# Ledger of designs, part 31: peptides against a protein of PDB entry 2AKA

Target 1, 299 residues: chain A of PDB entry 2AKA
Amino acid sequence: MEDLIPLVNRLQDAFSAIGQNADLDLPQIAVVGGQSAGKSSVLENFVGRDFLPRGSGIVTRRPLVLQLVNSTTEYAEFLHCKGKKFTDFEEVRLEIEAETDRVTGTNKGISPVPINLRVYSPHVLNLTLVDLPGMTKVPVGDQPPDIEFQIRDMLMQFVTKENCLILAVSPANSDLANSDALKIAKEVDPQGQRTIGVITKLDLMDEGTDARDVLENKLLPLRRGYIGVVNRSQKDIDGKKDITAALAAERKFFLSHPSYRHLADRMGTPYLQKVLNQQLTNHIRDTLPGLRNKLQSQL

## One batch from the design tools (peptide; made by RFdiffusion4, then SolubleMPNN)

Design b1_p11_6_s2 (from b1_p11_6, 6 letters changed)
Fold by OpenDDE base, seed 4:
Structure b1_p11_6_s2 (fold): chain B 299 residues (1-299), chain A 11 residues (1-11)
Amino acid sequence: as target 1 above (299 residues)
Amino acid sequence: SSVEEALSLLD
């Protein structure tokens, strides 16, 4: 099997079509992080487009199965509206919001029912991620007071699965020891076998501080290590700063920073994409035999 | 069945 990620995409689509009645632990990467941890920015940087809902509070309210497919063309497709090609990524954002509201209503509730989005682009590596709602403690709007626990329960449905890798997104400008992403990852993956650490907001750390020890895998060791990234600032996002320019700035940041210069070739969004592609491919290869056996036993 | 379909993808 040469194209393992596309194969799993087809499996995901098939299981989504049947309402996931099959208790199948598909190899996947779940993206976890607190609200404002920078998850959306990381995903948008992969695509090179602004296409995810933004705002205060809980913006992701349904799991988003994001299937990135390297292609000569650039467009997006949703599983819930097959055959419609989106070339305007603003329309993609609007469709995510509309589809979320159709299921959850306008009360800012959450639903465990995934949205399946495939993005074809010459700028991506084959990569599938499941973006999950950001962990929060504060209800907004008409959300129930127990929304924190509802989100956590939803996340646990994904991250407790043995074949689920965890992309734990943590901001460097907060106490990493108290990172919601790393906490939940440690809870379900105590040996750090399934967790990939992403450290955002390295450019926003207090003067005289750095995350070198974390990035060197010395503070909270993960088998799969940590990758630092620098996302666009909120000002840059509001100002419609181009993602390509932001990626260049990210590279410059790591190369010029005394604490990170020696790590620069193993940091940044492009490197993260490559690592995730490789790790997911290898993970699929390792898990497919077991998956096949499980399916055969269900005949 | 959905299981058969899934298996066919793995062939």
Scores: peptide ipSAE 0.289, ipTM 0.890, DockQ to the pose 0.513
Fold by OpenDDE base, seed 1:
Structure b1_p11_6_s2 (fold): chain B 299 residues (1-299), chain A 11 residues (1-11)
Amino acid sequence: as target 1 above (299 residues)
Amino acid sequence: SSVEEALSLLD
């Protein structure tokens, strides 16, 4: 049996090329979170490269189907420009921005049309994620006044699907009861069966506070649990701190923190990547028979 | 059709 994640990648590419059947519920992981929750940093940490648009407000304005493929070589390819291999990840970032602007224009609007990006790297596990626009309540600049609802509606197109796993990214330095990610997840997955919690900004929590109860799955229990991560600070990003060094610092953070050291082997970006690879693989295996039957019934 | 193409990938 071929690798299941690459198989789904081929399905995703095929559907993107010929027009998505809106009724097709592909096994996938949708990434949801509020603006500045740390979604982009988590994804970049998987790759070990800076390649996603950055800035204040809405940076992801189209769904990004990010297909990570373990390979001996390192390069990226877009479905919209087949045959072009990107080895400079800054050019990858620029292409995402250009392709986004081509469809959405200059008004910082959103589009439901996905960008398909495949990254080959020796530093990744096979993993496919759909990065979705960050949830917001306040339009900035020339964004439409109903941008909050436009984003929400876009997210709902993905997360309402039964075969969609939800990677809910929430910052620890905010009240988790008010987490946009966990709220939307609870709305569409009330039993917490499809949701994986990611807790970012653990290093930015107020002194004397911790997220231990959350990470131990005791406060807001999810069947698939929570994984804490530590991303680079904005200062680190501006200073071009190496992601590899940041991952080492993340490991050190968990190992040295009194509240988290006992969880350290089940925390951090590398562990998250491993868990997501395993969960996605298993999820595909479980859903493929049903998907095949559904497709056959549509002949 | 899109469905036939998808099924062919699952073979």
Scores: peptide ipSAE 0.289, ipTM 0.889, DockQ to the pose 0.529
Fold by OpenDDE base, seed 3:
Formats: C-alpha cells, sequence, structure tokens
Structure b1_p11_6_s2 (fold): chain B 299 residues (1-299), chain A 11 residues (1-11)
C-alpha cells in the first residue's frame, strides 16, 4: 500500500482540478485561527522557509492546500502551474499572491477556490494541511462589510465535514475563552473529538501568568490535546531571522520555563509536526474505507 | 468520470 498521505494528496489534486473539493469529505486537517494568531508562522516553521504572504489584515484569502512531502530535494510546485519547479521560496510567496489576486482582484476579497501547493523537502514529514483565511471582525480596504461572515461561511464548508480534523490555533497572550479558533471548533465539534489545539505566543504572556492548565488539557479539554509553540516575533520575521535558530530558541523556552519544563518533550514545532503526521496518517487509515464505499455508491 | 478516476487511485 502506498503512503496514505500521498494517496490523499492525489485525491485532493484530482478533485481540485474539477472544482469539487467542497463536495468531498476527504480526510484532512483544516487550520483555523484569528488574524495574527500565528498560523502562517507555524506552517513556515514546518518547511523552514519564508513562503507565505505577510501583511496587515487578511493575508490568506483563499484556502491553501499545503502538501508537505519528505524528499531528498527541496522545491515547490503548484497545481495551477504544472511543470514549474520553484526553488526560491520568495517566488513561491509571489505566486501565491499573484494567483490570489488573479481570482479575488485587488479589493482584498476572498474566494473559496483552493490553491494547491506541494513542497518537497528533506526537513519535513509528510503532512497535508488546509490553511484557511483568518477570522476577522474588521473589514480592511475595499472588503465588504460582511467579510467576517464570508470567512466564517468558508471555514464552515471545511470544518463541518466529519472527516475534517481541526487545527485550532490560538494565541496565549489573549483570553483563550474568547479564542475564535476554539469557538468555531466547539461549534462543529462539541465533544472535542476532531480538534487539535495549538497555543502560540507563549513567550508573550504577561509576567506571572502561564498557560499550563491549558497545555495540560485541564481548562478546555480536547481529546487530541494541546501543543504549545513559540514562533518568531514580527521583528524577527521582518528581519528574516533564521527559522532553525528560532526552533532552537523555542526548545530552550520550554526547557527553561518553570511552568512548561515538565511538558517540554511534548511541545514545540517539531513535536507538533510529528503529531500531525501521525494523526493524519491514522485518520486517513480509518476513513478511507468509508470514502471508497461512498465513491463506489456514486457509480 | 471523476468518481471512476478517484476509485482508480484507491486501488
Amino acid sequence: as target 1 above (299 residues)
Amino acid sequence: SSVEEALSLLD
């Protein structure tokens, strides 16, 4: 049997080509979070490259199907421009921006049509994520006043699917009870069966406060638990601080923090990547028989 | 059909 994640990648590509992604309940992980929750940084840390659009307001305006593939070589390719290999990840960023603008225009509107990006790298585990637009309450630029609801409706198309796992990204320096990511996850997964919690910005919490109870799964329990991460600061991102150095600093943070030291081996970006790879693989194994039966019934 | 193609991938 072929690797399960690559198999689902081929299915995703096939259905994306015909615009039928919304109609299939493919086993996948949807990434949800408020604007500035740190989603882009988490994804870039997996790859070890800066390649996602950055800016104020809504940056991700189309779903991004990010297919990470472990390989001896490092390059990226888009489904919409087959045959072109990208070795410069700045060009990858520019292509995402260009392809987004081609569909949405310059008004910072959104589209439910996914961009499919595959990244081959020796530094990644096989992992597929669907990055979704960040939830917002404030329209920017020429966005319609109902942009918040448009984004929510788009997210719901993914996260309501039974075979969709939810990577809920929440910043620790905000009230977790008010996390947009956890709210939407709770709405569609009230028993917390499909949701994986990611807590970012642990290094930005007020002195004397910590997220220990959250990370220990005691405050807002999820079956699949929580993983804390420390991303680069905006200053570090703007300065193009090396991601490898940032990952080392993240490890040091957890090991040296009195509240998190005992959890350190179950925290951080590398551990998150491993967990997601394993959970996605297992999830695909569990769901593929049902998917096959469903497809057969449609003949 | 798209369904047939998808099934062929699952074989």
Scores: peptide ipSAE 0.290, ipTM 0.888, DockQ to the pose 0.505
Fold by OpenDDE base, seed 2:
Structure b1_p11_6_s2 (fold): chain B 299 residues (1-299), chain A 11 residues (1-11)
Amino acid sequence: as target 1 above (299 residues)
Amino acid sequence: SSVEEALSLLD
């Protein structure tokens, strides 16, 4: 049996080429979270490279369909730039920025038109994610005053789809009850059937506090549970700290923490990647028959 | 058609 994730990637590419992305409920994982929640860091940790735009305010301004493909080689390709292989991930970052600006202009506006990026790497499992703009309440630069609602409307185009899984990224050093990610997930998935919780910034929690109850799925239960991760600090990113070293530090964090030690084997970026691969694969298997029937009915 | 192409990928 062909790998189901690559199959869906081909479907995504085909539908993107014809501009019909909105009409097909493809099995996918949408990544949602507030600005600075750590979404970009989670995605970069999967790849083991710095390749996403960074900065203050809204970083992701277009949906980024990130197709991770396990390969013996390491390179990236954009759907809008066919035949060009990127081996320098700084050039990947620059291309994302350039392609974003080409469509949105210089006013830091948003566009619902996806960027399709495929990354081949020996360090990834097959996994497709849709990185969505971070939820914000504060316009930056020349953004319209209603940017919050524009972002929300864009997110809703993805997360309301029945076949869309939701990767809800929430920082632990903020009130989880007020998590933008969990709020939007609860709005469209009230039973918590499609939502996977990711808790970032566990290393930045106040002394004497922990997210144990959340990670044990006792506080805000999700059927698919929660996974804690520790991302590189901004200082570590600026200092070009090796992601492999960061992953080792993450493992050490969970193993050494009194509140998380017993969960350590079900925490961290590598475990998250495995879980997402498995859940997406299973989800595709479950949804493809229905998708096929729907397509056949349109003929 | 786009639908036919999509179906062909599922076969």
Scores: peptide ipSAE 0.285, ipTM 0.888, DockQ to the pose 0.468

Design b1_p11_7_s1 (from b1_p11_7, 6 letters changed)
Fold by OpenDDE base, seed 3:
Structure b1_p11_7_s1 (fold): chain B 299 residues (1-299), chain A 11 residues (1-11)
Amino acid sequence: as target 1 above (299 residues)
Amino acid sequence: SEVEAALSLLD
């Protein structure tokens, strides 16, 4: 049997090409979080490149199926642009923006039609994520006043599926009890069986406070637990701070912090990537027999 | 069919 993640990638590509979208319950990880929760930074840190659209408000406006593939070469490919290899990741960002605007127009609207992006890199593990629009309460530009609910409805199309794992991204410098990511996860996964918690912005917490209880899975327990990460600041992103340097700083942060030192080997972006690779692989293995049976029944 | 094509990927 071929590698399980690439197998599901081929299935995703095939179903995307026919417009199946979220109708098929494929084994996948959906990434959810409020605006500015740090989702884009987490994904870029996996690749080690700046390639996602940035800005205020709703930046991700279509689902992004991000397929990371370990390879000796580094390049990206879009399903909608077959045969074109992108080696400049700025061009990747521009293509995402252009393809988004082609469908949604200039009103900053959203569309449920995914963009499929495959990134080959020697620096990644095989991993597929579906990045979803950030939850918001405030419409921007020409967005309809009900944009919040449109986003929620879009997210629900993915996260309600039984074979969907949920990567819930929450900032530590906000009340986790009010986390949009954890709220939606709890709604569709009340027993915390499908949810992986990611806690960002641990470096931005008020002095004298920490997220130790959360990271130790004591405050809001998830079966799959929590992983803390430290992303680049907006200033660092704007200044084009090297992601490799940022990852080193992240490691140093956990090792040097009194509240997190004992957890340091189970924290950070590299560990998160490893865990997600393993979780997805195992999840695919568990769900493929059922998927095959379902497809066979449709003959 | 689309279903047959999908199944072929799972072989």
Scores: peptide ipSAE 0.275, ipTM 0.887, DockQ to the pose 0.510
Fold by OpenDDE base, seed 5:
Order: C-alpha cells, then structure tokens, then sequence
Structure b1_p11_7_s1 (fold): chain B 299 residues (1-299), chain A 11 residues (1-11)
C-alpha cells in the first residue's frame, strides 16, 4: 500500500514536465502556516538534514514538492536537473535558492511554479508534501506591496482543491485562535475534514500555559486531529545541533510535561510522519479512481 | 498524449 505514494510522485513529475502546476487536483498534502511558524523545521526533521533556505521573512518563495522515499541510500535529486544526485544537503539548499532566484529574480518575489525535490533516505517514510510560502502581512526588501495577497492567492490554488489535504502549522506561543494556518484552513475546509493540525513551539509557551485543549482536539476540532511537535531552537540550528538528538529531546519533552505526558505516544515528529504516511496513502487510494475517471474523460 | 501517458502510470 505504501507504493501508492511513489505512484503519485510519478504522476506529479509527469504533469510538471508538461507544465501542469497547481491546477491539477492530485492527492497531496499542502503545508501552510505563517512565517516563522516552524514549517521548514518540521520538514527538515522528517529528512533528518538541514536543507531548506534560512532567513527572516519569506523563506519559501515557490511551492516545494518534497517527495520523501524510503531507500537504502541517502541522496536528493531535482526534477529540473535530472541525473544529478546530491549527497550534500547544503548543496540541496543552494540549489533551491538558485532555482528560486532563477525564476523570481533577486527581489524576493514569489512564483507559483513548483520545485520538485525527491529525497531518498533510510530515515524517512514514503511521504510527499507541498511546502508553500509562509503567510505574511508586511512586505520586506523590494517585495511588492501586495505580497500578502500574492502568497494567499498562491496558497488558495492548492488548498481549495478537494484532493488536497492541509497540514496547518501553528506556533503554540502565539494566539492559536488567530493562527494564519487555521484561519485559511477554516476558510476552505470549514468542516475540518481535510486539515491536519500541527502545533509547534510548545516548549516556548509561557509558564503556566499549555496547548492541551488544542492537542486533545477540544478547542478547534479537526476530523484528523492535532499533533504537537518540538523543533530545534534557532540557537540549536545555528549551533548545528543534531536532529536525532533533537528528536530525543522532543520525546523527553512530551513525556516529562504534566499537560502532555498522557498524549506523548501521539505526539512528536516520528508519530507525525507515520500519521501523514498513513493518511496520504489512504487518501490516494480513495481518490485515484476518481482521478482516473477524470483523465479518461479528457481523451 | 500527455493524458494517455498519465493513464498508463495508473495501470
């Protein structure tokens, strides 16, 4: 059943090659959240490598189709440079930046044209995610004044699709009721059928506060629930703290926290990976017959 | 066609 994800990967690659972008309603998971919500850290934790662009403001400026494939070997490859295997993930980061700049220029503008990145690793489950630009309110640098709306429009191209699941990433140290991720998810998925909530920065909440009600699906209920994660701090990232060590610290955090201990087995990055793999696989199985019929009607 | 190619992947 896990082979269904690689099948969709081949479909994604094929449609990308013919210029079909966000208009294709493939079964997929779109990652949404405000800037600095922790999206990049979640994705890097899945891979176990630092490979995404860093910086303040908008980091992701094109959709990144991230295809994780369980393999005995570890390397990355881009659809736009077939045949080149990347084993240094710093080079992966540089290629993302270069390919982004090639299309958008150096003005920190955005483009809806996706970058397709496949990562083979023994440390991943089969999983495909579409990382989308972080929602923002304030233009930076020479960005156009309407950059907020450009980002929103780009996100809407993905999240409005019926076959798109939404990974809504929200930081716990901000007002979750006003989460950009949950707001956009509620707008396009008012019944909470397609949305998976991820709560980051649980370790940065004020003393005496917790996100237990959210994580227990009692505050803003989603059919697919919420999963809490603890990412590396910026200090840890700058200090090149090992992701494996960070995952151990995450486990310890949940086990030791009075408000989360009882949820610990259903929290953390490894559990999130398993859930996403299972949900995506099931979602693909359920949607492929309909997709086939749609394609057949186009003959 | 591109559609036929896509369908072939689903076989």
Amino acid sequence: as target 1 above (299 residues)
Amino acid sequence: SEVEAALSLLD
Scores: peptide ipSAE 0.278, ipTM 0.891, DockQ to the pose 0.503
Fold by OpenDDE base, seed 2:
Structure b1_p11_7_s1 (fold): chain B 299 residues (1-299), chain A 11 residues (1-11)
Amino acid sequence: as target 1 above (299 residues)
Amino acid sequence: SEVEAALSLLD
């Protein structure tokens, strides 16, 4: 039996070529969160490379369909640039920026047209994520004054789909009750059936505070639960701190923290990647029969 | 058709 995630990847590629991505409810995981919530860092930690655009304001301005494929080799490929293998992940970043600018122009506008990026790596599990623009309330540069609503509308195109799982990324050092990610998730998934919570910046919480109740799924229960992660600091990123070292530091953080030690085996980026792989695989298995029936009915 | 192509991937 073919791996179900690669199968869905082929479907995604086929539908992207046809321009009908909006009409098909493919099983997928959409990544949502406020600006600076740590979404890009989570994704880069999966790959073990710096390859996403960085900066202040809206970094992701187009949906990025990130297809992670376990392989003996390490390289990236874009659907819009078939046949070109990228082995330098800085060039991957530059291509994302260039392709984004090609469509949105220089005004830092957004576009609903996805970029499809496949990353082959020995360090990844098979996993497909759709990285979405970070929710913001403040326009930057030449962005239109209604950019908040444009982003929201774009996110809704993905997260309203029944077969879309939602990876809701929230920083622990902000009021979780005001999490943009959890708000939008609750709007479209009121029963918490499709939402996976990720709590970032646990290392940046005020002394004497912790997110234990959240991580134990007691405060805002999600059926799929919460996973805490510790991302590299901006200083670490600028200093090109090795992601392997960062993952070791993350493990040490959870093991050494009095509030999280008992959860340590169910926390961190490697565990998150495993859970997402398993949940996506199971979700695909459950949804494919329905998708097939829907397609057959359109013949 | 596009639908047929998609179905062929599911076979």
Scores: peptide ipSAE 0.278, ipTM 0.887, DockQ to the pose 0.479
Fold by OpenDDE base, seed 1:
Structure b1_p11_7_s1 (fold): chain B 299 residues (1-299), chain A 11 residues (1-11)
Amino acid sequence: as target 1 above (299 residues)
Amino acid sequence: SEVEAALSLLD
């Protein structure tokens, strides 16, 4: 049997070429979270490269269909730039920014038109994610006054779909009961069947506090559970700390922390990537028969 | 059709 994730990638590419109006609920994982929740860092940690737009406020302003493909070679390709292979991931970042600005203009607005990026790497498992704009409350600069609602409406177009899994990214150093990611997930997935929780910034929690109860799935239970990760700090990013070194530090963090050591084998970015690969594969397997039937009924 | 093209990918 052909790899299921690459199969869905071909479907995604085909539908992107035809336009968004394909009435097909593709099995996918949508990444949601508040601004600065650590979404971009999680995705970059999968690749082991800095390639996503960074900064204050809204960095992701279009949906990014990120298709990770395990390969012996390392390069990136955009669907809008067919035939161009990017080996410099800084150029990948610049292309995302340029393509975003081409559609949204200079006002830092958003567009629902996705960017399709495929990354080939020996360091990744096959995994496709849809990175969505970070939820915000306050417009900055020339952003439209209703930017919060525009983002929410965009997210809802993805997360309301029954075949959409939700990767809800929440920072541990904020009240998880007020997590934008978990709130939107609860709205569209009230039984917690489609939501995977990611808890970032565990290393930035106040002294004497921990997220053990959350990570043990005891506080806000999700059927698919929670996975904690430790991302590079802004200082580490500015200092160009290597992601591989950061992943080693993440492992050390969980192993050495009194509250998390017993969970360490089920925490961290590598484990998250493995879980997402498995869950997506299984989800595709479960949904493909229904998708085929739906398509056949439209002939 | 778009539907036929999509189905062909699933074959």
Scores: peptide ipSAE 0.273, ipTM 0.889, DockQ to the pose 0.530

Design b1_p11_7_s2 (from b1_p11_7, 6 letters changed)
Fold by OpenDDE base, seed 4:
Structure b1_p11_7_s2 (fold): chain B 299 residues (1-299), chain A 11 residues (1-11)
Amino acid sequence: as target 1 above (299 residues)
Amino acid sequence: SAVEEALSLLD
């Protein structure tokens, strides 16, 4: 069977339309990480566009099912407004914010109800990710004091599922042993079978420090390994640095860094996209027979 | 049903 990712996309859409997203353990990749870990930047780098909400505190407040589809055309479409093609990615960002506010209100609360966004682009590989709210301990705005637990409970709805792969995004400039992403992944995947590690902010590490041991899978081994990436700095984002230029800078970073040069061909955003496409495809292939049997038993 | 629809997609 070919085009497995698009097939699962259709399944996701069908189940989302009927509000039964929780009833099926669909093969998917959930993106987890602390606030400011760089999740949004990684996703935007895949698309090559700025389209995700930005800000302080909890930026992602609903799960975002991001379906990337390789196409000759470039546009986005939301499941909640099917048929409307977005070609301006600023409008995509605004729609995410508006749709989030519509459901959660203005109190910056969270909702487990996903937003389904499909992006057609010549610059992407077929890839579906579920972006989840960033883990935090600090309520912002009118958020309840237990918002940390609400976020964790929401994440657990995804990452506890057997067919859910976990993209654990951790910043290198923080203690990786205390990574929120790796902690939650270890909790639900103690053998590291479902977890893919992404290490961001490698360019922001203290002088004389590197994440070589982590990237070589020697410190906290994951079956699916680690991939380092370099996102745009906040200065670059504010300055509207082009993502294509940032990706070139990322490549240069790995090639020129003494600690990472030997890994350079297995690092960076383009390689991450390729790996995720392959791993998701293989994962779908492995899980579809079981899914079919489960569905058949529910007739 | 949702199940029937899902199965039809897997055919």
Scores: peptide ipSAE 0.315, ipTM 0.901, DockQ to the pose 0.494
Fold by OpenDDE base, seed 2:
Structure b1_p11_7_s2 (fold): chain B 299 residues (1-299), chain A 11 residues (1-11)
Amino acid sequence: as target 1 above (299 residues)
Amino acid sequence: SAVEEALSLLD
């Protein structure tokens, strides 16, 4: 039996080629969160490379369908640039920026047209994520004054789909009750059936405070639970700190923290990747029969 | 058609 995630990847590629991505409820994981919530860092930690655009304001301005494929080799491919293998992940970043600018122009506008990126790596599990623009309330540069609503509308195109799982990324050093990610998730998934919570910036919480109740799924229960992660600081990113070293530091953080030590085996980026792989695989298995029936009914 | 192609992948 073929791996279910690669199967869905082929479906995604096929539908992207015909421009019908919006009409099909493919099993997928949409990544949502406010600006600076740490979404890009989580995704880069999965790959073990710096390859996403960085900066202030809206970094992701188009949906990025990130298809991670476990392989003995390491390289990236874009659907819009077939046949070109990228081995330098800085070039991957530049291509994302160039392709984004090609469609949105220089005004830092957004577009609902996805970029499809496949990354082959020995360091990843098979996993497909749709990185979505970060929710913001403040327009930057030449962005339209209604950019907040444009982003929201774009997110809703994904997260309202029944077969869409939601990876809700929230920073621990902000009020979780005001999390943009959890708010939008609660709106479209009021029973918390499709939402996986990720709590970032646990290392940046005020001394004497912790997110234990959240991580134990006691404060805002999600059926799929919460996973805490520790991302590299901006200083670490600028200094090109090795992601392997960062992952080791993350493990050490959870093991050494009095509030999280007992949860350490169910925390961190590697565990998150495993959980997402398993949940997505199971979700695909459960949804494919229905998808097949739907497609057959359209013949 | 796109639907036929999709179904072929699911077979």
Scores: peptide ipSAE 0.313, ipTM 0.898, DockQ to the pose 0.487
Fold by OpenDDE base, seed 3:
Structure b1_p11_7_s2 (fold): chain B 299 residues (1-299), chain A 11 residues (1-11)
Amino acid sequence: as target 1 above (299 residues)
Amino acid sequence: SAVEEALSLLD
C-alpha cells in the first residue's frame, strides 16, 4: 500500500474535481480558529515560507486544502492550475487571492468551494490540512450582516463529519473558556476525541500568567492533548523575519520559560508537525476500510 | 463514475 496521506490526497483531488467535497467523509484535519488566532502563521511555519494571504478581518474566505508533501524539490501546485509549478511563494499567495476573488468577488464574501494547494518541500512532513475561514463576529466591507453564521455553517460542514479531526487553534492571551475554536470543537466533539488543541501567542501572555494547566491537559482535557507554539509577531511578519530564526526563538522560549521548560520537548511547531503527521496517518489507517465499504455500497 | 475512480485508488 502506498503512503496513506498521498492516497487520501488523490481522493481529495478526485472529489474536488466533481464538486463533492462536502459530501464525502474523508479522513482529514480541519483547522479552526477565530480571526487572528494564528492559524496562517502555524501553516506557514510548517512550510517555512510566507505564502498565505494576510490582512485584517476575514483573510481565508474559501477552504484551503493544503497538501504538504516531502520531496527533494521545493515547489507548489494548484489543482485549478494543473501543469504550473510555482517556485516563488509570493506567486502562490497571489494565486490564492486571485482564485478567491474570482469566485467571491470584491465584497469579501465567502465560498465553500475549496482551493487545493499542494506544496512539495524537503522541509515538510507529509501532511494534509483543511484551513477554514476564521470565525468572526464583525462583518467587514460589503459582507452580509450574517457573515458570522455563514462561516459557522461552512465550518460545520467539515467538523461534523466523523472522520474529520479538528485542529483547534486558540490564542493564549485570550480567555480559553471563550475560545471560538474550542467552543465549536466541543459542540461537535463533546468527548474531545477528534480535537487537537493548538495554543498560540504564549509569548504574549501577561506577566505572571501562563497556560501551563492548559498545556498539561488539566483545564480543558482533550484526548489528543494540546501543543503550544510561538509564532512570529505581526511586526516580524511585516518585516519578513526568517521563519527558521523564528522557530529557533520558539524553541528558546519554551526551554527558558519556567512554566514550560518541562514540556519543551512536546511543544513547538516542529513537534506539532510530527504529531499531526502521525495522527493523520493513523487516522487514515483506521478509517479507510470503512470508507472503502461505503464507496462499494454506492456502486 | 467518481465512485469507481475512487475505489480504483484504494486498490
Scores: peptide ipSAE 0.315, ipTM 0.899, DockQ to the pose 0.524
Fold by OpenDDE base, seed 1:
Structure b1_p11_7_s2 (fold): chain B 299 residues (1-299), chain A 11 residues (1-11)
Amino acid sequence: as target 1 above (299 residues)
Amino acid sequence: SAVEEALSLLD
C-alpha cells in the first residue's frame, strides 16, 4: 500500500482544482488558534524555514493546505503555479502574500479559497495541515467590522467535518480556560475526540506558574492529549535565530524545567511532528473506507 | 467528474 498521506494530498489537489475541497470531508488536520497564538511558528518549525507571512494582525487570510513531503531535496511548489520550484523560502512567503492579496485585495480581508503549498524537505515527515486564519475580536486597519465572524464561519467550514482533526494551538501565557482554540474545538468536538492540543509560549509564563496540569491532560482533558512546544521569540525571529538552534533550545527547556522534565520525551516540535504524522496516517486509514463509499454513492 | 477522478485515485 502506498503512503496514505500522499494519497490524500492527491485527493486534496484534485478537489482544490475544481473548487470543491471545502465541501469534501477529507481526513485532514485543521490548525486553529487565536491571533499570535504561535501557529505560524509551529508550522515553520516543522519545515525549519521562515516561509509564512508574519505580522501583528491577521497573517493567514486564506486556508493554507500545507503538504509536507519527506524528500532528499528541498523545495516548494504551489498548486496555482504548476511546474515552478521554489528553493528560496523567502520567495515562498512572498508568493503566499501575493496570492492572498490577489484574491482578498488590499483591505486585509479573508477568502475561503485555499492556497495549496507542497514542501519537499529532508527535515520533515509526511504531514498535511490546513492552516486557518487566526481568530480575532477586533478588526484592525481596513478589515471589515465583522471579521471575527467571517473568520469563525470559515473555521467552522473545516472543523465541523467529522473527518477533520483539530490542532488547537493555545498560548500558555494566557488563561487556557479562555483559549479561542479550545473553545471552538469544544463547540464542534464536545467529547474531545478529534482535538490535539498544542501549548505554545511555555517559556513566557509568569514566574511561579506552569502548564503541567494541562500538559498532563488533567485540567482540560483531550483524548489525543496535549503537546507543549517552545517557539522562537519575536526577538529571535528578528535576529534571524536559526530554527535548528531554536529546536535545540526547546529540548533544553523541557529537560531542564522542573515542572516539565518528566514529560520532555513527549514534548517539543519534533515529537509533535511525529505524533501528527502517526495520527494523520491512522486517521486516513480509518476514514478512507467511508470516504470511498460516500464517493461511490455520488456516481 | 470530480467524483470519478477521486475514486480513480483510491483504486
Scores: peptide ipSAE 0.315, ipTM 0.899, DockQ to the pose 0.546

